# Designs tried in a protein design run: peptides against a protein of PDB entry 2Q3Z. Part 7

Target 1, 272 residues: chain A of PDB entry 2Q3Z
Amino acid sequence: YVLTQQGFIYQGSAKFIKNIPWNFGQFEDGILDICLILLDVNPKFLKNAGRDCSRRSSPVYVGRVVSGMVNCNDDQGVLLGRWDNNYGDGVSPMSWIGSVDILRRWKNHGCQRVKYGQCWVFAAVACTVLRCLGIPTRVVTNYNSAHDQNSNLLIEYFRNEFGEIQGDKSEMIWNFHCWVESWMTRPDLQPGYEGWQALDPTPQEKSEGTYCCGPVPVRAIKEGDLSTKYDAPFVFAEVNADVVDWIQQDDGSVHKSINRSLIVGLKISTKS
Target 2, 254 residues: chain A of PDB entry 2Q3Z as posed
Amino acid sequence: YVLTQQGFIYQGSAKFIKNIPWNFGQFQDGILDICLILLDVNPKFLKNAGRDCSRRSSPVYVGRVGSGMVNCNDDQGVLLGRWDNNYGDGVSPMSWIGSVDILRRWKNHGCQRVKYGQCWVFAAVACTVLRCLGIPTRVVTNYNSAHDSNLLIEYFRNSEMIWNFHCWVESWMTRPDLQPGYEGWQALDPTPQEKSEGTYCCGPVPVRAIKEGDLSTKYDAPFVFAEVNADVVDWIQKSINRSLIVGLKISTKS

## One batch from the design tools (peptide; aimed at target 1 A146 I155 W174)

Design b1_p9_8 (made by RFdiffusion4)
Pose (drawn by RFdiffusion4):
Structure b1_p9_8 (pose): chain A 254 residues (1-148, 151-160, 170-248, 256-272), chain P 9 residues (1-9)
Amino acid sequence: as target 2 above (254 residues)
Amino acid sequence: SESSVADES
């Protein structure tokens, strides 16, 4: 989770899982410096640099800023999202085989966002950043499935959608800032929309808090709970509707 | 028949 520089990102579907190899490259030349630069341009550093550097004692703080800076609403984030099959301005999300070239591009262009990312690209870059800084991190994929004239599927078909698959990262750490027993894997989701409140979204939120439905636990627990849960009910006339099943075959490299 | 709600890629 710290030292291995290549891994797998799972894509495709719940029935046909694709394992896409990936070069996280966290110890390649210039990557650590780029990661330290990423911290020094984060909005909390601009607001109070002395405090920001002091808070870097915490993997919760760093994990939040690190993952949060990958797809940042501010112009100094690492990547820009796009899902309309129109990637001519720059580079397709399906083209990348690693995080390194994106990080280097980002540094060389005044810390401007690189076009383009999709959920697995953001998660892959977040893994590189956090692994470089020493926080044990893994990329995770969740699969969702539809069964087909449903209004539910129409509403979605025609960025908090429910997708065929969605990726995020999990990082390992204690949580002295929370009630006891939430140490371990924390979910961090670097996909775009920081929207409800706060400098960043989403996470870190303990995976256990998600499983337990303890959605008051910081940070951004409802956003992560929503990626792996959806409750759908019909009233033809009360009935459970399985036209949408969310939270299937959640996967990571062994 | 099975399908997808939306395509990520």

Design b1_p9_8_s1 (made by RFdiffusion4, then SolubleMPNN; from b1_p9_8, 7 letters changed)
Fold by OpenDDE base, seed 5:
Structure b1_p9_8_s1 (fold): chain B 272 residues (1-272), chain A 9 residues (1-9)
Amino acid sequence: as target 1 above (272 residues)
Amino acid sequence: KETVAAYAE
């Protein structure tokens, strides 16, 4: 989780699981320095350098910073996400084979955002950075991964009596989504939540004003303790949201239908 | 190219 530089990232769908090789390269020349630059350009450092530096001994703090800085949303972060198949002005997310080139490009271009990433790219880069900083980290893939936008643990679709979707599909279920889990103690929580912590660097929802997510104890998610920081409800929903169809009838009545045909969540954790 | 990550069916 720290020493391995080569690995695999799982992709595809629940029915058709695939994987790609990935070079994390956390020990390659200059990568650690780039990771330190990442910390030095984070908003918390810019706001109060002394305070930021004093907290870098905390994996909890660093993990949260990294989850925010791997994406370029709201800061000088590493990657710009794009999902619309228009990648001509950059590098297709599918073209990356490792984290090293991404990080080097970011640094060499004055910490300008690298185009482009999708979830596994964000996760992989975060994994590299966290490993560089001595935090045991693995990439996680979750199939049928929900993106809950209103923190109600539901993916909701609105339909008329004919089953036609009404309005925009703001909430969605990814065929797969990747994030990372990092091993750390949680002195900021009650005892028992040490261990794997979920961190999601893909910019999906803001947490305390920044596109970041976690760390949240995997145990808390498993046990349904949504009160634990950070972002437990969101991460919980990724792996365990219910799908609800709201059917509006002509008379204005609304009927709730739980979609049991689509099961959210099938998590695979890498072994290296 | 097609995006790898997309809406689940």
Scores: peptide ipSAE 0.166, ipTM 0.835, DockQ to the pose 0.173
OpenDDE base, seeds 1, 2, 3, 4: peptide ipSAE 0.104, 0.096, 0.156, 0.159; ipTM 0.801, 0.814, 0.827, 0.818; seed 2 fails the geometry check

Design b1_p9_8_s2 (made by RFdiffusion4, then SolubleMPNN; from b1_p9_8, 7 letters changed)
Fold by OpenDDE base, seed 3:
Structure b1_p9_8_s2 (fold): chain B 272 residues (1-272), chain A 9 residues (1-9)
Amino acid sequence: as target 1 above (272 residues)
Amino acid sequence: KETDAALAY
């Protein structure tokens, strides 16, 4: 989880699992230096360098910083996400084969955001950075991954009397979504939450005002302890959300229906 | 219903 530089990232769908090879390259020339630059341009460092540096011995702190800095939202982060198939002014997310080129481009262009990434690209770059910083990390893929926007652990669709979805879908289920899990102790939590911690660098929701997510103990998610920092409800929803249809009738009445055809969550972690 | 995380798929 620290020494391996090449691996696979799982993609596709729950029924048709795919993977791509990925060069994480955490030990390639200059990559550690780039990771240190990433830390040195983070908002917390810019606000108070001494405080930021004093906290870099904490993988909890560093993990959260990296989660925020891998995306360019809110800061001088690495990647700009795009999902609309318009990549002509950059590099298609599907074109990347490793983290090294992305990180080098970012650094070489004055920490300008790299165009473009999607979930596995964000996750892979985060994995590289965290491994480079000595934090055991793996990429995780979750199929039928929910994006809960209102923290109610539900994916909600509004439908007319014919069952047709009305309006724009704010909440969604991805065919797959990638994030990372990092191994660390959690001295900031009650005993028993050491081990794998979920971190999500894809800018989906803000956490404490910044597009970052985690770390949250995988155990907490498994046991349903949603009070555990950070972002337990969101991560829990990614793998466990229920789908609800709000069916609106012509008379103005609304009927709540549980959608049993949409099953959220099927997590696969890499073993390297 | 389901949204593709990767448009290539």
Scores: peptide ipSAE 0.189, ipTM 0.781, DockQ to the pose 0.186
OpenDDE base, seeds 1, 2, 4, 5: peptide ipSAE 0.167, 0.134, 0.186, 0.212; ipTM 0.800, 0.795, 0.802, 0.812; seed 5 fails the geometry check

Design b1_p9_8_s3 (made by RFdiffusion4, then SolubleMPNN; from b1_p9_8, 7 letters changed)
Fold by OpenDDE base, seed 5:
Structure b1_p9_8_s3 (fold): chain B 272 residues (1-272), chain A 9 residues (1-9)
Amino acid sequence: as target 1 above (272 residues)
Amino acid sequence: KETEAALAY
């Protein structure tokens, strides 16, 4: 989880699982230096360098910073996400074969955001960075992964009496979604939450004002302890949201239908 | 071409 530089990332769909090879390359020349630059341009460092540096011994702190800095939202982060199939002014997310080129491009262009990434690219880069910093990390893939936007643990669709979707369908379920799990102790939590912690660098929701997610104990998610920092409800929903159809009638009545035909969440953790 | 995309629902 620290020493392995080549691995696989799972993609596709729940019914058609695929994988791609990925070069994490955490020990390649200059990569550690780039990871340190990433820390040195993070908003917390810019606000108070001394305080930021004093906290870098905490994998909890560093993990949260990295989660935020792998995406370029709200900061000088590494990757710009794009999902609309318009990648002509950059590199298609599907073209990347490793983290090294991405990180080098970012650094060599003055920490300018690299175009473009999707979930596995964000996750893979985060994995590289965290491994560089000595934090055991693996990429995980969750099929039928929910994006809950209002922290109610539901993916909600609104329909008229004819079953037609109303609104912009902001909440969604990904065919697959990738994030990372990092091994760390959690002295900031009650005993028993040491171990794998979920971190999601894909800019999906803001956490405390920044597009970042985690770390949250995998155990907390498994046990449904949604009070556990950071971002337990969001991560829980990714793997276990219910899908609800709200049927709106002409008389103003609303009927709830819980769809059990679609099961959210099928998580695969990499072993390399 | 492997993309992350919304499920058809």
Scores: peptide ipSAE 0.328, ipTM 0.895, DockQ to the pose 0.169
OpenDDE base, seeds 1, 2, 3, 4: peptide ipSAE 0.046, 0.050, 0.152, 0.097; ipTM 0.769, 0.764, 0.802, 0.779

Design b1_p9_8_s4 (made by RFdiffusion4, then SolubleMPNN; from b1_p9_8, 7 letters changed)
Fold by OpenDDE base, seed 3:
Structure b1_p9_8_s4 (fold): chain B 272 residues (1-272), chain A 9 residues (1-9)
Amino acid sequence: as target 1 above (272 residues)
Amino acid sequence: KETVAAYAY
């Protein structure tokens, strides 16, 4: 989880699992230096360098910083996300084959955001950075991954009397979504929550004002302990959200129905 | 044909 530089990232759908090879390249020349630059341009460092540096011995702290800095939202982060198939002014997310080129481009252009990334790119870069910093990390793929926007652990669809979706489809289910899990102790939590911690660098929801997510103990998610920091409800929803249909009738009445056809969550952890 | 992560349902 630290030594492996080449691996695979799982994509596709639950029924049609795909994978791509990926060069994490954490030991390639200059990559560690770039990871350190990433830390040195993070908002917490810019606000109070001494405080930030004093906390870099904590993988919990560093993991959270990296989660925020891999995306360019809110800061001088690495990647700009784009999902509309219009990548002509940058690099298609699907064209990347490793983290090294991305990180080098970012650094070489004065820490200017790299265009473009999607979830697996964010996750892969985060994985590289965390490994560089000595934190055992793996990429995780979750099929039928929910994006809960209002922290109610539900994916809600509004439908007319004919079952047609109405209004904004703000809440959504990804065919797949990638994030990372990092191994660390959690002295900030009750005993037993050491081990794999979920971190999500894809900018989906803000956490404490920043587009970042985690770390949250995988155990806490598995056991349904949503009180654990950080962002347990959001991560829980990614893998466990229920889908609810709000069916509107012509008379203005609304019926709540559990959508049993949509099953959220099928997580696959990578071996390497 | 490349797969894009997208809204599934």
Scores: peptide ipSAE 0.147, ipTM 0.799, DockQ to the pose 0.178
OpenDDE base, seeds 1, 2, 4, 5: peptide ipSAE 0.093, 0.056, 0.070, 0.097; ipTM 0.780, 0.783, 0.792, 0.806; seed 2 fails the geometry check

## One batch from the design tools (peptide; aimed at target 1 C119 N175)

Design b1_p10_1 (made by RFdiffusion4)
Pose (drawn by RFdiffusion4):
Structure b1_p10_1 (pose): chain A 254 residues (1-148, 151-160, 170-248, 256-272), chain P 10 residues (1-10)
Amino acid sequence: as target 2 above (254 residues)
Amino acid sequence: TTEEKPIGTP
């Protein structure tokens, strides 16, 4: 989770899982410096640099900023999202085989966002950043499935959508800032929309808090709970509707 | 597909 520089990112569907190899490259030349630069341009550093550097004692703080800076609403984030099959301005999300070239591109262009990312690209870059800084991190994929004239599927078909698959990262750490027993894997989601409140979204939120439905636990628990849960009920006339099943075959490299 | 698509989208 710290030292291995290549891994797998799972894509495709719940029935036909694709394992896409990936070069996280966290110890390649210039990557650590780029990661330290990423911290020094984060909005919290601009607001109070002395405090920002002091808070870097915490993997909760750093994980939040690190993952949060990958797809940042501010112009100094690492990547820009796009899902319309129109990637001519720059580079397709399906083209990348690693995080390194994106990080280098980002540094060289005044810390401007690189076009383009999709959920697995953001998650892959977040893994590189956090692994470089020493926070044990893994990329995770969740699969969702539809069964087909449903209004539910039409609403979605025609960025908090429910996708065929969605990726994020999990990082390992204690949580002295929370009630006891929430140490371990924390979910961090670097996909775009920081929207409700706060400098960043989403996480870190303990995986256990998600499983337990303890959605008051910081940070951004409802956003992660929503990616792996959806409750759908019909009233033809009360009935459970399985036209949408969310939270299937959640996967990571062994 | 390797691309992320909205649910229900071909």

Design b1_p10_1_s1 (made by RFdiffusion4, then SolubleMPNN; from b1_p10_1, 5 letters changed)
Fold by OpenDDE base, seed 3:
Structure b1_p10_1_s1 (fold): chain B 272 residues (1-272), chain A 10 residues (1-10)
Amino acid sequence: as target 1 above (272 residues)
Amino acid sequence: SLLQKPIGLP
């Protein structure tokens, strides 16, 4: 979780699980320095360097900063996400084979956003950075992963009487989604929440005004304790959301239907 | 393709 520099990231779909090799490279030359630069350009450091530095002894704090800085939303972060299959002005997310090239490109171009990433790229870079900073971290893949936009633990689709989606899509389910889990104590929580903490660097929803997510105890998610910081409802929904169809009839009546064909959540994690 | 993509849509 800290010493391994190479591993596998799981992709594909629930029915067809695939994996790719990935070079995390946390011990390669200059990578630690780049990780420190990442910390030194984060908004909290820029606002108050002394306060930021004083908090870097907390893996909870650092993990949250890293989750925000791996994406370029809101800050001088590392990666720009793109999902529309138009990557001609950058690098296809599928082309990356490790975190080192991404981090070096980011640093060498004056901390300009690297084009492009998708979930596993974000997760892998976050994993590299966190490992480099001494935080045991692994990449996690969740198949049929929900993106709950309004924190109601539901994925809601509006449909006409023929089952056709109406209006703009706001909520969705990914075929797969990757994030990281980091091992840390949680002195900021009640006893028992030490261990693996979920962190999500893919810019999906804002947390306290920034595109970041976690850390949240994996135990809290498993037990359904949505009161635990950070972002328990969102992470819970990724793995446990129910899917609801709101079916509108011609007369204006609406019928609520539970969609049992879309089962959210199938999480797998690496053992190394 | 191993790209991340939405599911459950028309």
Scores: peptide ipSAE 0.388, ipTM 0.892, DockQ to the pose 0.533
OpenDDE base, seeds 1, 2, 4, 5: peptide ipSAE 0.370, 0.371, 0.373, 0.380; ipTM 0.886, 0.886, 0.887, 0.887

Design b1_p10_1_s2 (made by RFdiffusion4, then SolubleMPNN; from b1_p10_1, 5 letters changed)
Fold by OpenDDE base, seed 5:
Order: sequence, then structure tokens, then C-alpha cells
Structure b1_p10_1_s2 (fold): chain B 272 residues (1-272), chain A 10 residues (1-10)
Amino acid sequence: as target 1 above (272 residues)
Amino acid sequence: SLAQKPIGAP
């Protein structure tokens, strides 16, 4: 989880699980220095360098910073996400074979965002950075991964009587989603929440005003303790959201569809 | 493809 530089990332779908080899490369030349630059350009450092530096001994603090800085949303972060299949002005997310080239490109271009990433790219880069900083970290893949946007722990689809989807269609389920789990103590929580902590660097929802997610104890998610910081409801929903297909009638009545075939969540944790 | 993508509604 710290020493391994080569690994696999799971992709595809629940029915068609695939994996790709990935070079995390946390010990390659200059990578640690790039990780330190990442910390030195984070918004908290820019706001108060002394306070930020004083907190870098905390894996909880650093993990949260890294989850925000791996994406370029709201800061000088590493990767720009894109999912529309228009990658001609950058590198296709599917073309990356490791974190090293991404991090080097970011640094060598003056900390300009690298185009482009998707979930596994974000997760893999975060994994590299966290490992560089001495935090045991693994990539996690969740198939049928929910993106709950309204914090109700549901993925809701609304249809008219003809089956036509209504509304903005903002809530969604990914075929797969990747994030990281990092091993750390949680002195900021009650006893018993040490261990694996979920961190999600893919810019999905804002947490305290920044596109970051976690750390949240995997135990808290497993036990349904949604009161634990950080972002427990969101991470819980990724793996446990209920899918509801609503039928809206002309009279304004709403009822659930009788067909419920989609189950959210099939998590695979890597061993390397 | 290995791309992350939305799956359809149930």
C-alpha cells in the first residue's frame, strides 16, 4: 500500500469487470517533490502558510487537501475531468498508463490542469500522492456507483405515464466509480474509527465549499453512521443509495414503479 | 470502452 509502484485498477461494469495495469510510481524521480508542490499551492496554504504547514503531520488534513487538489476545480489542482468523449485538445483519460506522466505534466506546465481525467485517473493520482506522503492507500472501484446530489440517499428518476424521463436528470449512477481508501487514525473522531478512510478526488460534490471528499471511516459507511466527518452521507450513497423510479400521473400523483432491477454498489478493494 | 459513463435509469 506504500511500497508497491505497480498495480491494477478495476474498470468496466458489474457484468463485465475489467482491469488495467497502472504505474503509480510514487518513488520515481521528482515525484515526491511534485507532491510537495501540490501541497504548497493548495488554497489553505495560500490563505495561511504557517497554519497549513503545521497541519501536514495529520493524515486526515493531508488526505482532505489531496482529495481537493487532485482535481483542478476551485484551485490549481492536477486534473480536469471530462466525460463527453471530446478529448482532442488534451489526452484521453483512457490513454493514461500511470500517475507519473500526469504529475510531471502538471508540474512542468506551471501547475496547469492536465486534460483529461475520469474517476480512475483521479483516484490513481491521489493514490500516488498519498503514498508519496507515507499514507497507506489503495484504489477502490465501485460498480453501479451512485452520485447523490440532493443528499437524500436516493437516486430518483421521474417519468411520466408514457415512461419519458422528466426533470433535469442530474442524479445518476456510474457504470463504475473509483476513489481511494487510506489507512489512518482518526483522533478527531470517537474511538473505533481508525483504519481505512474513503477519499474521493473526483469532483462530484462540494464539501465545505471545495470539490473534495473525505476522509470518512469505511467502518462508518459500513455501519451507516452518517454523522461522521467527512462526507459520510455522500460516500454512503455511492455504495448504498436506493434507486427509485417514479411515475408521475396527469393528476399529479406519484407512485413507484414496480420494477426495481438496479442495485447500487459492488465495491472492489485492491490489494496493491 | 473503459470509459466511466452513466448507466441508464432502471
Scores: peptide ipSAE 0.396, ipTM 0.898, DockQ to the pose 0.484
OpenDDE base, seeds 1, 2, 3, 4: peptide ipSAE 0.386, 0.386, 0.390, 0.387; ipTM 0.898, 0.894, 0.895, 0.896

Design b1_p10_1_s3 (made by RFdiffusion4, then SolubleMPNN; from b1_p10_1, 4 letters changed)
Fold by OpenDDE base, seed 5:
Structure b1_p10_1_s3 (fold): chain B 272 residues (1-272), chain A 10 residues (1-10)
Amino acid sequence: as target 1 above (272 residues)
Amino acid sequence: SLEQKPIGEP
């Protein structure tokens, strides 16, 4: 989880699981230096360098910083996400084969955001950075991954009497989503939450005002302890949200569909 | 497809 530089990332759909080879390359020349630059341009460092540096011995702190800095939202982060199939002014997310080129491009262009990433690209870069910083990390893929945007642990669809989706379709389930799990102690929590911690660098929702997510103990998610920092409800919903189809009638009545077959969450953790 | 996409029909 620290020493492996080559691996696979799972993609596709629950019905058609695929994987791609990925070069994490955490030990390639200059990559550690780039990771250190990433830390030195983070908002917390810019606000108070001494305080930021004093906290870099904490994998909890560093993990949260990296989660925020892998995306370019809110800061001088690495990757710009895009999902609209218009990638002509950059690199298609599907064309990347490793983290090294992305990190080098970011650094070589004055820490300008790299175009473009999607979930597995964000996760893979985060994995590289965290491994480079000595934090055991693996990429995780979750099929039928929910994106809960209103913190109710539900994915709600509103339909008319004909079954047609109404509204802005803000609630969403991804065919797949990737994030990382990192191994660390949690001295900031009650005993027993050491181990794998979920971190999500894809800019989905803000946590404490920044597009970052985690670390949250995988155990807390499994046990449904949603009070556990950081971002337990959001991560829980990614893998466990209930899907509700509301059917709205002309008279204003609303009832749940009885034919829901979609199950949120099929998590696959990589071996390396 | 390897592209991340919303599930069109839930």
Scores: peptide ipSAE 0.402, ipTM 0.894, DockQ to the pose 0.516
OpenDDE base, seeds 1, 2, 3, 4: peptide ipSAE 0.392, 0.392, 0.399, 0.391; ipTM 0.893, 0.891, 0.894, 0.881; seed 2 fails the geometry check

Design b1_p10_1_s4 (made by RFdiffusion4, then SolubleMPNN; from b1_p10_1, 6 letters changed)
Fold by OpenDDE base, seed 4:
Structure b1_p10_1_s4 (fold): chain B 272 residues (1-272), chain A 10 residues (1-10)
Amino acid sequence: as target 1 above (272 residues)
Amino acid sequence: SLLQKRIGEP
């Protein structure tokens, strides 16, 4: 989880699982230095360098910083996400074969955001950075991954009288979503939450004002402990949300229907 | 494609 530089990332759909090879390259020349630059340009360092540096011995702190800095939202982060299939002014997310080129591009262009990433690219870069910093980390893929936008643990579809989804009003489920899990102790939590912690560098929702997510104990998610920091409800919803259809009739009436055909969450973790 | 997509979107 620290030493392996080559791996696979799972993609596709729950019914049609695919994978791609990925070069994490955490030990390639200059990559550690780039990871240190990433820490030195984070907002917390810029605000108070001494305080930030004093906290870098905490994998909890560093993990949260990295989850925020891998995306370029709110800071000088690494990657700009894009999902509309318009990548002409950059690199298609599908073109990347490893983290090294991304990190080098970012650094070599003055920490300018790299275009473009999607979930597995964000996750893979985060995995590289965390491994560089000595934190055991693996990429995780979750099929039928919910994106809860209003923190109610539901995915709510709004449908017209013909059953057509009103996309502008509806929440959505990703065919797949990737994030990382990192191994760390949690001295900031009650005993028993050491182990794998979920971190999500894809900019989906803000956490304490920043597009970051986690760390949250995988155990807490499994047990449904939504009170534990960080971002337990959001991560829980990614793998456990229920789906509700709101069917609007022409007379303005709305019918609630529980969608039992759409099952959220099928998580796959790698062994290395 | 292997792009991440919202279910129901092309």
Scores: peptide ipSAE 0.420, ipTM 0.914, DockQ to the pose 0.548
OpenDDE base, seeds 1, 2, 3, 5: peptide ipSAE 0.368, 0.387, 0.406, 0.380; ipTM 0.892, 0.910, 0.915, 0.897

Design b1_p10_2 (made by RFdiffusion4)
Pose (drawn by RFdiffusion4):
Formats: structure tokens, sequence, C-alpha cells
Structure b1_p10_2 (pose): chain A 254 residues (1-148, 151-160, 170-248, 256-272), chain P 10 residues (1-10)
């Protein structure tokens, strides 16, 4: 979770899982410096640099800023999202085989966002950043499935959508800032929309808090709970509707 | 593979 520089990002579907190899490259030349630069341009550093550097004692703080800076609403984030099959301005999300070239591109262009990312690209870059800084991190994929004239599927078909698959990262740490027993894997989601409140979204939120439905636990628990849960009910006339099943075959490299 | 809205054909 710290030292291995290549891994797998799972894509495809719940029935046909694809394992896409990836070069996280966290110890390649210039990557650590780029990661320290990423911290020094984060909005909290601009607001109070002395406090920002002091808070870097915490993997909760750093994980939040690190993952949060990958797809940042501010112009200084690492990647720009796009899902319309129109990637001519730059580079397709399906092209990348690693996080390194994106990070280098980002540094060389005044810390401007690199076009383009999709959920697995953001998660892959977040893994590189956090592994470089020493926070044990893994990329995770969740699969969702539809069964087909449903209004539910139409509403979605035609960025908090429910996708065929969605990726985020999990990082390992204690949580002295929370009630006891929430140490371990924390979910961090670097996909784009920081929207409700706060400098960043989403996480870190303990995986256990998600499983337990304890959605008052910081940070951004409802956003992560929504990626692995959806409750759908019909009233033809009360009935459970399985036209949409979310939270299947959640996967990571062994 | 590409991330698609649920129900969208590939």
Amino acid sequence: as target 2 above (254 residues)
Amino acid sequence: SEELPIGTPS
C-alpha cells in the first residue's frame, strides 16, 4: 500500500470485470517534489501557510488535501473531468497507463488542471500522491447495475450520477478526531463536485461509518454512502424496485 | 473501458 509502484484498477462491469494495470510511480524522479508543491498551492496553505504546514502532522488533514487537490474546484487542481466522449482539447481518460505523466504535465503548466480525467484517473492520481507521502492507499472500484421503460434509468440516461462503475481510494490511519473505533481504512473520493460545504470533497470518512450508516461522521459521509447504497421503491397500488442495484463487487488489488 | 451513466449503452 506504500511501496508497490504498479497495481490494478478495475473497470468494465460487475459481470465482466476488467483489470487495467497502472503505474502509480510514486517514487519516480520529481514526483515527491511535485507532491510537496501540490500541498504548498492548496487553498488552506494560501489562507494560513503556518497552520497548513503544522497540520501536515495529520494523515487526516493530508489525505483530505491530497485527494481533494486532484480534482479541485479551484483552478490549481490536478485534473479536469469530462464524460462526453469529446477529449480533443487534450488526452482521453482511457489512454493513461499511469499517474506520473499527468503529475508532470500539471507541474509544467503552472499547476493548471490537466485534461481530462474520469473517476478512475482521479483515484489513480490520488493513490500516487498519497503513497508518495507515506499514507497506505489503495484504489477501489464499485459496480452498479441496471435492469431495463424505467423512469429511473431515463432520468439518468437523458455529476452525482450513478455509473456502471465508480472508483475512489481508501487510506489507512487512526482517527483521534472521531469517536473511538474508527481507525483503519478511510474513503477518499477525488471526483469533481465539492458542493455541500467545505474546502474539499469527499472524505476521509471511515469505511466502517459507511457500513454502519453513521452518516454524521466527518468527512462527507453521505456522499460515500450514496455511491454504495440506493433505496428505490415503487408504488403501483409499496414495492422494492430492483431496476437499479448499486454497491456490487467492490474490488481492489490483492 | 469508460465510465457511463447507468443505463447508457456502451

Design b1_p10_2_s1 (made by RFdiffusion4, then SolubleMPNN; from b1_p10_2, 4 letters changed)
Fold by OpenDDE base, seed 4:
Structure b1_p10_2_s1 (fold): chain B 272 residues (1-272), chain A 10 residues (1-10)
Amino acid sequence: as target 1 above (272 residues)
Amino acid sequence: SLQLPIGVPP
């Protein structure tokens, strides 16, 4: 999980699983230096360098910093996300074959955000950075992955009598979503939460004011302990949210649709 | 493959 430079990232859908080869390249020339630059331009370092540096011995702290810095939201982070199929002013997320080119572009352009990434690109870059920093890390793909925006563990759609979606379409389910899991102890938590920790660098929701996510113990998610830091409810919802499709009638009544049952969450992790 | 929303018709 630290030494592997080549791997696969799973994509597609639950019914049609695909994978792509990916060069993580954590040991390629200059990559470690770029990862250190990433730490040195993070908002916490800029605010208080001494405090930030003193905390870099903690994989919990570093993991959270990296999850925030891999995306360019709120900081001088690496990647700009885009999902509207308009990538003409940059590089299509589908074009990337490894993390090295992305990181080098970022550094060589004065830490300017690289266009563009989607979930697996964010996850893969985070994986590279964390491995460079000595944190065992793997990319994880979750099929039918929920994006819960109101922390109710539900993905809710509202339709009129004609089946037309009403209101905000912000809550959604991804065909797939990628994040990373990193191995670390959790001295900041109660005993038993050491091991794999979920971290999500894709900018989906803010955590304590920053687009970052985790680390949260995979065990906590599995056991439904939503009180543990960081971001347990959000990560839990990604893999366990219920889907409700409502039909609104003219009389104001609301009924559940007879639509297909959609099961959220099918997680696949790399084992090498 | 691109990451795409599901569950809602386009």
Scores: peptide ipSAE 0.400, ipTM 0.883, DockQ to the pose 0.537
OpenDDE base, seeds 1, 2, 3, 5: peptide ipSAE 0.315, 0.029, 0.369, 0.346; ipTM 0.853, 0.697, 0.875, 0.864; seed 1 fails the geometry check

